# Peptides against a protein of PDB entry 8PQO, part 137

Target 1, 252 residues: chain A of PDB entry 8PQO
Amino acid sequence: VLLKEYRVILPVSVDEYQVGQLYSVAEASKNETGGGEGVEVLVNEPYEKDGEKGQYTHKIYHLQSKVPTFVRMLAPEGALNIHEKAWNAYPYCRTVITNEYMKEDFLIKIETWHKPDLGTQENVHKLEPEAWKHVEAVYIDIADRSQVLSKDYKAEEDPAKFKSIKTGRGPLGPNWKQELVNQKDCPYMCAYKLVTVKFKWWGLQNKVENFIHKQERRLFTNFHRQLFCWLDKWVDLTMDDIRRMEEETKRQ

## One batch from the design tools (peptide; made by RFdiffusion4, then SolubleMPNN)

Design b1_p21_2_s2 (from b1_p21_2, 12 letters changed)
Fold by OpenDDE base, seed 3:
Structure b1_p21_2_s2 (fold): chain B 252 residues (1-252), chain A 21 residues (1-21)
Amino acid sequence: as target 1 above (252 residues)
Amino acid sequence: SPITMEQALLIANLVLNYYFE
């Protein structure tokens, strides 16, 4: 088991992020999944548990059509079915990813707190001390090009180049986080993403767990660079606007 | 029947592409 807490600082408010995230998810999904082909939604309902109130979703990603033929032919039964259970109680979110074939031997859990701070809180997810001491805190700087793979880099998604017309935010220079503290008119937040990865296969555990974390970090980095650079597209939208857009998308 | 590391990595990568969906 490998745990890391990714802290993503953004020059947006927690309230703004709720809209921006949903917008960016929808946009990114179109680009990566081709419209959600192979996704089966089993459950989509409100939930309430221990004071946590939000929306619960259970999706199955059928990867049979997403992998090469030889992979599909060699994959064990259930290996290409990924289950995603998500509890969205913004500003708290939890996602659990499992696989039918791997059963208890595979787990990806992402727990996120969105806080109006600069990533200074320790153990925001309230882990036991013994567990917390094994968590690596990783700060993601969305303006740092060195953290972006060349194949992922797009100039239009570079926070160091982007200037928001609607808000005046950006571009983000090398010391943008330090300068942010002195900018009274610019809100900020941190997404604390605790990622738990378990891959219990002898000889492959460390390699796969580290790989997954590397990909998660890559995903978080690219996503939040997009989110910020798309600020002018979503900053004036309300949650009602987002919900309406989602409904319109479902009709297609 | 165990999957190969390459298959596992591919699946993991594909899953991550769907993370925000």
Scores: peptide ipSAE 0.027, ipTM 0.654, DockQ to the pose 0.069
Fold by OpenDDE base, seed 1:
Structure b1_p21_2_s2 (fold): chain B 252 residues (1-252), chain A 21 residues (1-21)
Amino acid sequence: as target 1 above (252 residues)
Amino acid sequence: SPITMEQALLIANLVLNYYFE
């Protein structure tokens, strides 16, 4: 098991991020192959658990149509079905990813707190001290081009070049986070994303767990660069607007 | 946060490669 806490600082408020995240997820999904093909929504309902209230979703990603025929024929039953269970009690979110074939031997858990700070809180997820001491804190800087793979880089999604017309935010220079502290009129937040990865296969545990973390970091980096650079597209949207957009996406 | 289809494919690929390579 490998745990890392990714801290993503953004020049947006916690309230703004709620809209921006949903918009960016929907928009990014449209740009992916299949555009939602093979995604089955089993459950989408409100939940209450241990004082936590929010929306629960259970999705299955059916990958049978995404792999070659010979792979589909040879794959063990359930190996091509990925389950995603999500509890959205914003500003707290939890996502659990599992696979039907690997069962308890595979787990990706992503727990996120969205706080109106600059990523300075320690152990925001309230882990036991023994567990917390093994968690690596990783700061993601959305303006740092060196953290972006060349194949992922797009100029239109570069926070160091983007200027928001509607809010006046950006571009983000090398010291944007430090300068943000002195800008009382610009909101900021940090997404504290505790990622737990378990891959219990002999000889491959460390390699795969580290690989998955590398991919998660890549995903978080690219996603939040997009979220910021799409600020003018979503900052004036309401939650009702987002819901309509989601319904339209489901029809595709 | 939802995973991308690309990420799902990567995970599936890792599972399959363990048995077929």
Scores: peptide ipSAE 0.030, ipTM 0.692, DockQ to the pose 0.711
Fold by OpenDDE base, seed 2:
Order: C-alpha cells, then structure tokens, then sequence
Structure b1_p21_2_s2 (fold): chain B 252 residues (1-252), chain A 21 residues (1-21)
C-alpha cells in the first residue's frame, strides 16, 4: 500500500472550483475517443451518512473496447471491468476504484478535501497518527513547467502565460503562491487529495503502485493547469449550466 | 494475470474523469 497526499493550490475559491472542476472534466472528456462507451451506471442517488450529505454513484467501466485486441484476448474474466464508487459531498469527495478480477488485492482510493487555504493543514483527512506518518505530502505547483512532461505541455494550458480577462488572475509567476497572501481580492484554495493505492501482486506491487501514483500526479497536474487556464470559460457559469453541458457531453 | 501498464493508464484516466458518464 502506498499513500500520498497531493496538495494542489489554486487561485480560485472553493465555490468557484466546484464549477470549474465539473466544467474541466466535461471539457476534457470531449477530446477522448469513445465517449461514454462501456460505462454502466448502477447507482446514482443522494446519500446521507454520519453528517455527510451528497451524491453517491456506482459505475462500471467495461474496458474491453479500450484495450488492444491482444490484451482483451489474454485478460482473465473480470479483469477489464473497473468499479468506481464515488461519494460527492463537495467540498469533500471520495472515490474508490476496484477491479472484479483483483478483488481485495487492488484498490485506488482518492479522498479530497477542498479548503480555503494554501495547503498548510496537516492530516486534513484525520488519519490515525500511525497511518499519517506513512503519508508523503506532494505539492503540485500548476505554474511550474518542470512538473509537466514535454509531451503534455501546451502553451494554451500554461498558467505562467495565461491571464484571465474576466477575473484578472494570472499569469502565475514563480512566486505566485506567496504573492496571493498580499492580494486581498484574489481567492485561493487547496485541494488535498489523499491517494491510496494498493496492488498486491508478488513482484509487481511497488512498481504498479508507484506507476499509478505517477499517473495520478500527472493527471492532477495537467487537469488543474487546464482548470485554471479555462477560467474565463467557466467562471460565469452556474451549476445548472454545468449540468446542461454534462448532458450534452453524454450525447456525444 | 496482472494488470497491464496500459490498463493502469486507463484506470488513471477514469479517475480523472470522475464525473464522466
């Protein structure tokens, strides 16, 4: 098991982020082939538990059409079915990903708190002290180009070059986070993403767990760079606007 | 059979697309 807490600081408010996140997810999905193909929604309902109120979803991703033929032919039964259980109680979110074949030997859990701070809180997910000692805190700086793979880099998604016309935010210089403290009219937040990865397979545990974390970090970095650079596209949208956009995306 | 690297990438993409349906 490998735990890391990714802290993503953004020059947006917690309330703004809710819109921006949904918009950016929808926008990013438009560029993906296959759309919603292979996605089965088992549950989509509101939930209330232990003071947490939100939306619960259970989806199955059937990856048979997403992998090469030789992989599909060699994959054991259930290996290409991914279950995603998600609890969205923004500003708290939890996602649990499992696989039918691997069963208890595979787990990806992502728990996110969105807080109006600069990533200074320790153990925001309230882990036991012993467990918290094993968590590596990883700061993602969306303005740091060195954290972006060359193949992922796009100038139009570079926070160091982007300036929001609607809000005046950006570009983000090397010391943008420190400068936020002095900008009274610029909101900021941190997404604390505790990622738990378990891949219990002899000889491959560390390799796969580290690989998954590497990919998660890569995705978080690219996603939030996009989110910020798309600020002018979503900052004036309402949640209802976002819901309509999501429905349109599903139809593609 | 263990999960392939490509499958891991797909899973990661699914995580990013949290609200994708």
Amino acid sequence: as target 1 above (252 residues)
Amino acid sequence: SPITMEQALLIANLVLNYYFE
Scores: peptide ipSAE 0.027, ipTM 0.656, DockQ to the pose 0.065
Fold by OpenDDE base, seed 4:
Structure b1_p21_2_s2 (fold): chain B 252 residues (1-252), chain A 21 residues (1-21)
Amino acid sequence: as target 1 above (252 residues)
Amino acid sequence: SPITMEQALLIANLVLNYYFE
């Protein structure tokens, strides 16, 4: 098991982020080839548990059409079905990813707290001390181009180049986080994303777990760079606007 | 395991690509 807490600081408020996240998820999905194909929504309902209220979703990602033929032919039954269970109680979110074939031997858990700070809170997810001492804190700087793979880089998604017309935020220079503290009119937040990866196959555990973390970091980095650079597209939207857009998309 | 490391890594990568859907 490998745990890392990714801390993504953004020059947006927690309330703004809720809209921006949903917008950016939808937009990113549209931009991805085959977005939505092979996705089965089993459950989508409100939930209430231990004072936590939110929306619960259970999706199955059928990867049969997404992998090469030889992989599909050699993969055992259930190996290409990924289950995603998500509890969205913003500003808290939890996602659990499992596989039908690997069962208890495979787990990706992503727990996120969105806080109006600069990523300074320790153990925001309230892990036991013994567990917390093994968690690596990883800061993602959306303005740092060196954290972006060349193949992922797009100039229009570069926070170091982007200037928000509607808010005046950006571009984000090398010391943008330090400068942010002195800007009274610019809100900020941190997404604390605790990622737990378990891959219990002998000889492959560390390799696969590290690989998954590498990909998660890549995804978080790219996503939040997009989120910020799309600020002018979503900052004036309301949650009702987002819901309307989602409903319209479902009807299409 | 009937799944090779290459296959496992591919599947993992694909799963992560769908995370935000």
Scores: peptide ipSAE 0.027, ipTM 0.653, DockQ to the pose 0.069

Design b1_p21_2_s3 (from b1_p21_2, 12 letters changed)
Fold by OpenDDE base, seed 4:
Structure b1_p21_2_s3 (fold): chain B 252 residues (1-252), chain A 21 residues (1-21)
Amino acid sequence: as target 1 above (252 residues)
Amino acid sequence: SPITMEQAMLIANLVLDYYFS
């Protein structure tokens, strides 16, 4: 098992992020070829547990059409079915990803707290001390081009170049986080993403777990760069606007 | 392992892509 806590600092408020996240997910989905194909929604309902209130979703991703033919032919039954269970109680979110074939031998868990700070809280997910000491904290700087793979880089998604017309935020210089403290009118937040990866197959555990973390970091980096650079597209939207957009997309 | 490293990598990438889609 490999745990890392990714801390993504953004020059947006926690409330703004809720809208921006949903918008950016929807937008990213539109940009992906075959988005939504092979996705089965089993459950989508409100939940209440231990004072936590939110929306619970259970989705199955059928990857048979997404993998090469030889992979499909060689894959054991259930190996290409991925289950995603998500508890969205913003500002807290939890996602659990499992596989039918691997069962308990495979787990990706992503737990996120969105806090109005600069990523300074330790153990925000309240792990036991013994567990917390094994968590690597990883800071993602959305303005740092060196954290972006060349193949993922887009100039229009570069926070170091983007200037928000509506908010005046950006571009984000090398010291943008330090400068935020002095800018009373600019909100900020940190997404604390605790990622737990388990791949319990002998000989492949470390390689796969590290690989998954590498991909998670890559995705978080790219996603939040997009989220910020799309600020002018979503900052004036309300949650009702987002819900309407989602409903319209479902009807298409 | 019945799943090769390449297959596992592909599946992982696809799953993660869907997480943000």
Scores: peptide ipSAE 0.026, ipTM 0.655, DockQ to the pose 0.070
Fold by OpenDDE base, seed 1:
Structure b1_p21_2_s3 (fold): chain B 252 residues (1-252), chain A 21 residues (1-21)
Amino acid sequence: as target 1 above (252 residues)
Amino acid sequence: SPITMEQAMLIANLVLDYYFS
């Protein structure tokens, strides 16, 4: 098991981020080929558990159409079905990813707190001390080009070049986080993303767990660069606007 | 925040590609 807490600092408020995230997810999905193919939504309902209230979703990703034919022929039954259970109680979210074939030997858990700070809180997910001491804290700087793979880099999604017309935020210089503290009119937040990866295959555990973390970090970095650079597209939208857009998309 | 559908599928595909490529 490998745990890392990714801390993504953004020059947006917690309330703004709720809209921006939903917009950016929807927009990013349009750019992906076959984004909805093989996705089965089993459950989408409100939940209440241990004082937490939110929306629960259970989705199955059927990957049979996403892998080569020889992989489909060799894959054990259930190996190409990924289950995603998500509890969205913004500003807290939890996602659990499992596989039918691997059962308890595979787990990706992503727990996120969105806080109006600069990533300074320790153990925001309230882990036991013995567990917390094994968690690596990883700061993602959306303005740092060195954290972006060359193949992922787009100039139009570079926070160091982008300036929001509607809000005046950006571009983000090398010391933007330190300067943000002195900018009373600019909101900020941190997404604390605790990622737990478990992959119990002999000889492959560490390699696969590290690989998954590397991919998660890459995804978080690219996504939040997009979210910031798309600020002018979503900052004036309301949650009602987002819900309407989601319903319109479902009808297509 | 929950991961996107695309992110979940990407990770799964990358893991599968690693084993079968």
Scores: peptide ipSAE 0.032, ipTM 0.723, DockQ to the pose 0.436; fails the geometry check
Fold by OpenDDE base, seed 3:
Structure b1_p21_2_s3 (fold): chain B 252 residues (1-252), chain A 21 residues (1-21)
Amino acid sequence: as target 1 above (252 residues)
Amino acid sequence: SPITMEQAMLIANLVLDYYFS
């Protein structure tokens, strides 16, 4: 098991982020090959647990059509079915990813708290001390180009170049986080993303767990760079606007 | 039948591509 807490600092408010995240998810999904093909939504309902109220979703990703033929032919039964269970109670979110074939030997859990701070809270997910001491805190700087793979880099999604017309935020220079504290009119938040990866296969555990973390970090980095650079597209939208857009998309 | 590292990497990448979808 490998745990890391990714802390993504953004020059947006927690309330703004709720809109921006949903918008950016929708936009990013348009760029996915095959669209929603192979995605089965089993459950999509409200939930309430221990004062936590939100939306619960259970999706199955059938990857049979998404992988090369030789992979499909060699994959054991159930290996290409990925289950995603998500509890969205913003500002808290939890996602659990499992696989039918691997069962208890495979787990990706992502728990996120969105806080109006600069990533200074320790153990925001309230882990036991013994578990917390094994968690690496990883700060993602969306303005740091060195954290972006060349193949992922787009100039129009570079926070170091982008300036929001509507808000005046950006571009984000090398010391943008330090300067943010002095900008009373600029909101900020941190997404604390605790990622738990378990891959219980002898000889491959460390390699796969580290690989998954590397990909998660890559995903978080790219997504939040997009989110910020798309600020002018979503900052004036309300949650009602987002919900309307989602309903319109479902009808297509 | 265990999956290969290549298969695991592919599956992981595909799943992560849909994380925010």
Scores: peptide ipSAE 0.026, ipTM 0.654, DockQ to the pose 0.069
Fold by OpenDDE base, seed 2:
Structure b1_p21_2_s3 (fold): chain B 252 residues (1-252), chain A 21 residues (1-21)
Amino acid sequence: as target 1 above (252 residues)
Amino acid sequence: SPITMEQAMLIANLVLDYYFS
């Protein structure tokens, strides 16, 4: 098991982020080929548990059409079915990813708290001290180009070049986080993403767990760079606007 | 059979797509 807490600081409010996240997710999905293909939504309903109130979603990703034929032919039954269970109680979110074949030997869990701070809280997910000491805190700086793979880099998605016309935020210089403290009119938040990866297979555990973390970090980095650079597209939208957009997308 | 790196990449892409879609 490998645990890392990714802390993503953004020059947006927690309330703004809720809109921006949903917009950016939708936009990113449009840019991906084969979006929605092989996705089965089993459950999509409100939930209330232990004082947590939100939306619960259970999806199955059928990967049979997305893998090469030889992989599909050799894959054990259930190996290409990925289950995603998500509890969205913003500002808290939890996603659990499992595989039918691997069962308890495979787990990706992503728990996110969105807080109106600069990533200074320790153990925001309230882990036991013994567990917390094994968590690596990883800061993602959306303005740092060195954290972006060359193949992922787009100038139009570079926070160091983007300036929001609607809000005046950006571009984000090398010391933008420190400067943000002195900008009373600019909101800020941190997404604390505790990622738990378990891959119990002899000889491959560390390799796969580290690989998954690398991909998650890559995803978080690119996504939040996009979220910020798309600020002018979503900052004036309401949650009702987002809901309408989602409904329109479902009809296509 | 262990999951291939290609499958792991697909899973990662799905996770990314889910969180960022």
Scores: peptide ipSAE 0.029, ipTM 0.658, DockQ to the pose 0.067; fails the geometry check

Design b1_p21_2_s4 (from b1_p21_2, 12 letters changed)
Fold by OpenDDE base, seed 3:
Structure b1_p21_2_s4 (fold): chain B 252 residues (1-252), chain A 21 residues (1-21)
Amino acid sequence: as target 1 above (252 residues)
Amino acid sequence: SPITMEQAMLIAFLVLKYYFS
């Protein structure tokens, strides 16, 4: 098991981020090859548990059509079915990813708290001390070009180049986080993403767990760079606007 | 399971690619 807490600081408020996240997820999904093909939504319902109130979703990603024929032919039953269970109770969110074939030997859990701070809280997810001491805190700087793979880089998604017309935020220079504290009119937040990866296969555990973490970090970096650079597209939208857009998309 | 370690890694890679790219 490998745990890392990714801390993503953004020059947006927690309330703004709720809109921006939903918009950016929707926008990013349009760019995905194959769209929603192979996705089965089993459950999509409100939930309430221990004071946590939100939306629960259970999706199955059927990867049979997404892999080469030889992979499909060799894959054991259930190996190409990925289950995603998500509890979205913003500003808290939890996602659990499992595989039918690997059962308890495979787990990706992503727990996120969105806080109006600069990533200074320790153990925001309230882990036991023994567990917390094994968590690596990883700060993601969305303005740092060196954290972005060349193949992922787009100039229009570079926070170091972007200037928001609507808010005046950006571009983000090398010391933007330090300067942010002195900017009274610029809100800020941190997304604390605790990622738990378990891949309990002999000889592959560390390699795969580290690989998954590297991919998660890559995803978080790119996503939040997009989110910020798309600020002018979503900052004036309300949650009702987002919900309306989602409903319109479902009708297409 | 009849799948090899390399095959398992490939599946994992494809799963991640599906989710993240």
Scores: peptide ipSAE 0.035, ipTM 0.685, DockQ to the pose 0.071
Fold by OpenDDE base, seed 1:
Structure b1_p21_2_s4 (fold): chain B 252 residues (1-252), chain A 21 residues (1-21)
Amino acid sequence: as target 1 above (252 residues)
Amino acid sequence: SPITMEQAMLIAFLVLKYYFS
């Protein structure tokens, strides 16, 4: 098991981020090959547990159409089905990813707190001290081009070049986080993403777990660069606007 | 946060590799 806490600082408020995240997820999904094909929504309902209230979703990603025929023919039953269970009680979110074939031998858990700070809180997820001492804190800087793979880089999604017309935010220079503290008119937040990866495979556990973390870091970096650079597209939207857009998309 | 199709494919690859190892 390998745990890392990714801290993503953004020049947006916690309330703004709720809209921006939903918009950016929807927009990014449109750009992916297959555009939601093979995604089955089993459950989408309100939940209440231990004082936490939110929306629970259970999705299955069916990968049978996404792999070559010979892979599909050789794959064991359930191997190409990925389950995603999500508890969205914003500003807290939890996602659990499992595979039908691997069962307890595979787990990706992503727990996120969105806080109006600059990523300075320690153990925001309230882990036991013994567990917390093994968590690496990783800061993601959305303005740092060196954290972006060349194949992922787009100039229109570069926070160091983008300037929001609607808000005046950006471009983000090398010291933007330090300068943000002095800009009383610019809101800021940190997404604290505790990622737990378990891959029980003799001799390869650490290698695979580290690889998955590398992919998660890449995803978080690219996604939040997009979210910021799309600020003018979503900043004036309300949660009701987002809900309407989601309903319209489900009807297509 | 939702997983990308790339991540889903990666997981599928790892599962298959595990099965055939």
Scores: peptide ipSAE 0.041, ipTM 0.738, DockQ to the pose 0.699
Fold by OpenDDE base, seed 4:
Parts: sequence; C-alpha cells; structure tokens
Structure b1_p21_2_s4 (fold): chain B 252 residues (1-252), chain A 21 residues (1-21)
Amino acid sequence: as target 1 above (252 residues)
Amino acid sequence: SPITMEQAMLIAFLVLKYYFS
C-alpha cells in the first residue's frame, strides 16, 4: 500500500472550485476520445451517513473496447471491468476504484478535502498517527512547467501565460503563492487529495503502485491547469447552470 | 497471474484516464 497526499493550491475560492470542477470535468470528458462510452451508471442517489450528506454514484467502466485486442483476448473475466464508487459531499469527496477480477488485491482510493487555505493543514483527513507518518505530502504547483510532461503541455493551458479577463487573476509567476497572500481580493484554496493505492501482486506491488501514483499526479496536474485556464468560461456560471448543462448532455 | 505487467499497467492507466467522467 502506498499513500500520498497531493496538495493542489489554486487562486480560486472553495465555492468557485465547485463550479469549476464540474465544468472542467465535463469539458475534459468531451475532449477525450470516446467520451463516456463504456460507462455504466448503476447508482446515482443522495446519501446520508454519519452526518455526511451528498450524492453517491456507482459506475462501471467497461474497458473491453479501450484495450488492444490481444489484451481483451487474454484478460480473464472481469479484469476489464472497473468499479468506481463515489461519495460527493462537497467540500469533501471520496472515490473508491476496484476491479472485479483482482477483488481485494486492487484498490485506488481518493479522498479530497477542499479547504480555504494554502495547503498548510497537516492530516486534514484525520488518519491515525501511525498511518499519517507514512503519507508523503506532494505539492502540485500548477504554474510550474517542469511538473508537466512535454506531451501534455499546451500553451493555452499554461497558468504562467494565462490572464483571466473576468477576474484579473494570472498569469501565475514563480512566486504566485506568496504574492497571493498579499492580495486581499484574490481568493485561494487547497485541494487535499489523499490517494491510497493498493496492488497486492507479489513482485509487482511497488512498481504498479508507484506507476498509479505517477499517473494520478499527472492527471491532477493537467486537470487543475485546465481548470484555472478555463476560469473565464466557468466563473460566471452557477450550480444551476451546471445542472442544466449536465441534463442537456444526458439528453443527447 | 494471467494478467501481464503490461496489461495491468494499461488497465490502471485507462482507469485513471476515465476518473474524471
């Protein structure tokens, strides 16, 4: 098991982020080849548990059409079905990813707190001290080009180049986080993303767990760079606007 | 395991690709 807490600081408010995240997820999904093809929604309902209220979703990602033929032919039954269970109680969210074939031998858990700070809170997910001491804190700087793979880099998604017309935010220079503290009119937040990866196959555990973390970091970095650079597209939207857009998309 | 390392890596990568769906 490998745990890392990714801390993504953004020059947006927690309330703004809720809209921006939903918008950016929808936009990113449109840009992906095949979009939501192969996604089966089993459950989408409100939940209440231990004072936590939110939306619960259970999705299955059928990967049969997304892998090479030889992989599909050699994969055992259930190996290409990924289950995603998500509890969205913004500003808290939990996602659990499992595989039918690997059962308890495979787990990706992502727990996120969105806080109006600069990533300074320790153990925001309230882990036991013994568990917390094994968590690596990883800061993602959306303005740092060195954290972006060359193949993922797009100039239009570079926070160091982007200037928001609507808000005046950006471009983000090398010291943008420190400068932000002195800007009373600019909100900020941190997404604390505790990622737990378990891959219990002997001889491959560390390699696969590290690989998954590398891909998660890559995904978080690119996503939040997009989210910020799309600020002018979503900052004036309301949650009702987002809901309407989602419903319209479902009807197509 | 009937799944090779390459297959496992690919599956994991694809899962992450669709995480924000």
Scores: peptide ipSAE 0.037, ipTM 0.692, DockQ to the pose 0.069
Fold by OpenDDE base, seed 2:
Structure b1_p21_2_s4 (fold): chain B 252 residues (1-252), chain A 21 residues (1-21)
Amino acid sequence: as target 1 above (252 residues)
Amino acid sequence: SPITMEQAMLIAFLVLKYYFS
């Protein structure tokens, strides 16, 4: 098991981020080849548990159509089905990813707190002290081009070049986070993403777990760069607007 | 956090590799 807490600082408020996240997820999904294909939504309902109130979703990603025929034919039952269970009680979110074939030998858990700070809180997920000692804190700087793979880089998604017309935010210079403290009119937040990866495979556990973390970090970096650079597209939207857009998308 | 199709494919690849190893 490998745990890392990714801290993503953004020049947006916690309330703004809720809209921006939903918009950016939808937009990113549209840009993916075969968006929505092979996704089965089993559950999408409100939940209330232990004082946590939000929306619960259970999705299955069926990958049979996304792999070569010979792979599909050789794959064991359930191997190409990825389950995603998500509890969205914003500003707290939890996602659990599992595979039918690997069962308890595979787990990706992502727990996120969105806080109106600069990533300075320790153990925001309230882990036991012994568990917290094993968590690596990783800061993601959305303005740092060196954290982006060349193949992922797009100039239109570069926070160091983007200037929001609607808000006046950006471009984000090398010291943008430190400068935020002096910009009273610019809100900021941190997404604390505790990622737990378990891949129990003899001889390859650490390699695969590290690889998955690398992919998650890549995903978080690119996503939040997009979220910021798309600020003018979503900042004027309300949650009701987002819900309407989601409903319209489902009808297409 | 939603998974991308690329990520899902990567996970599938790892699962298959596990099975055939």
Scores: peptide ipSAE 0.043, ipTM 0.741, DockQ to the pose 0.695

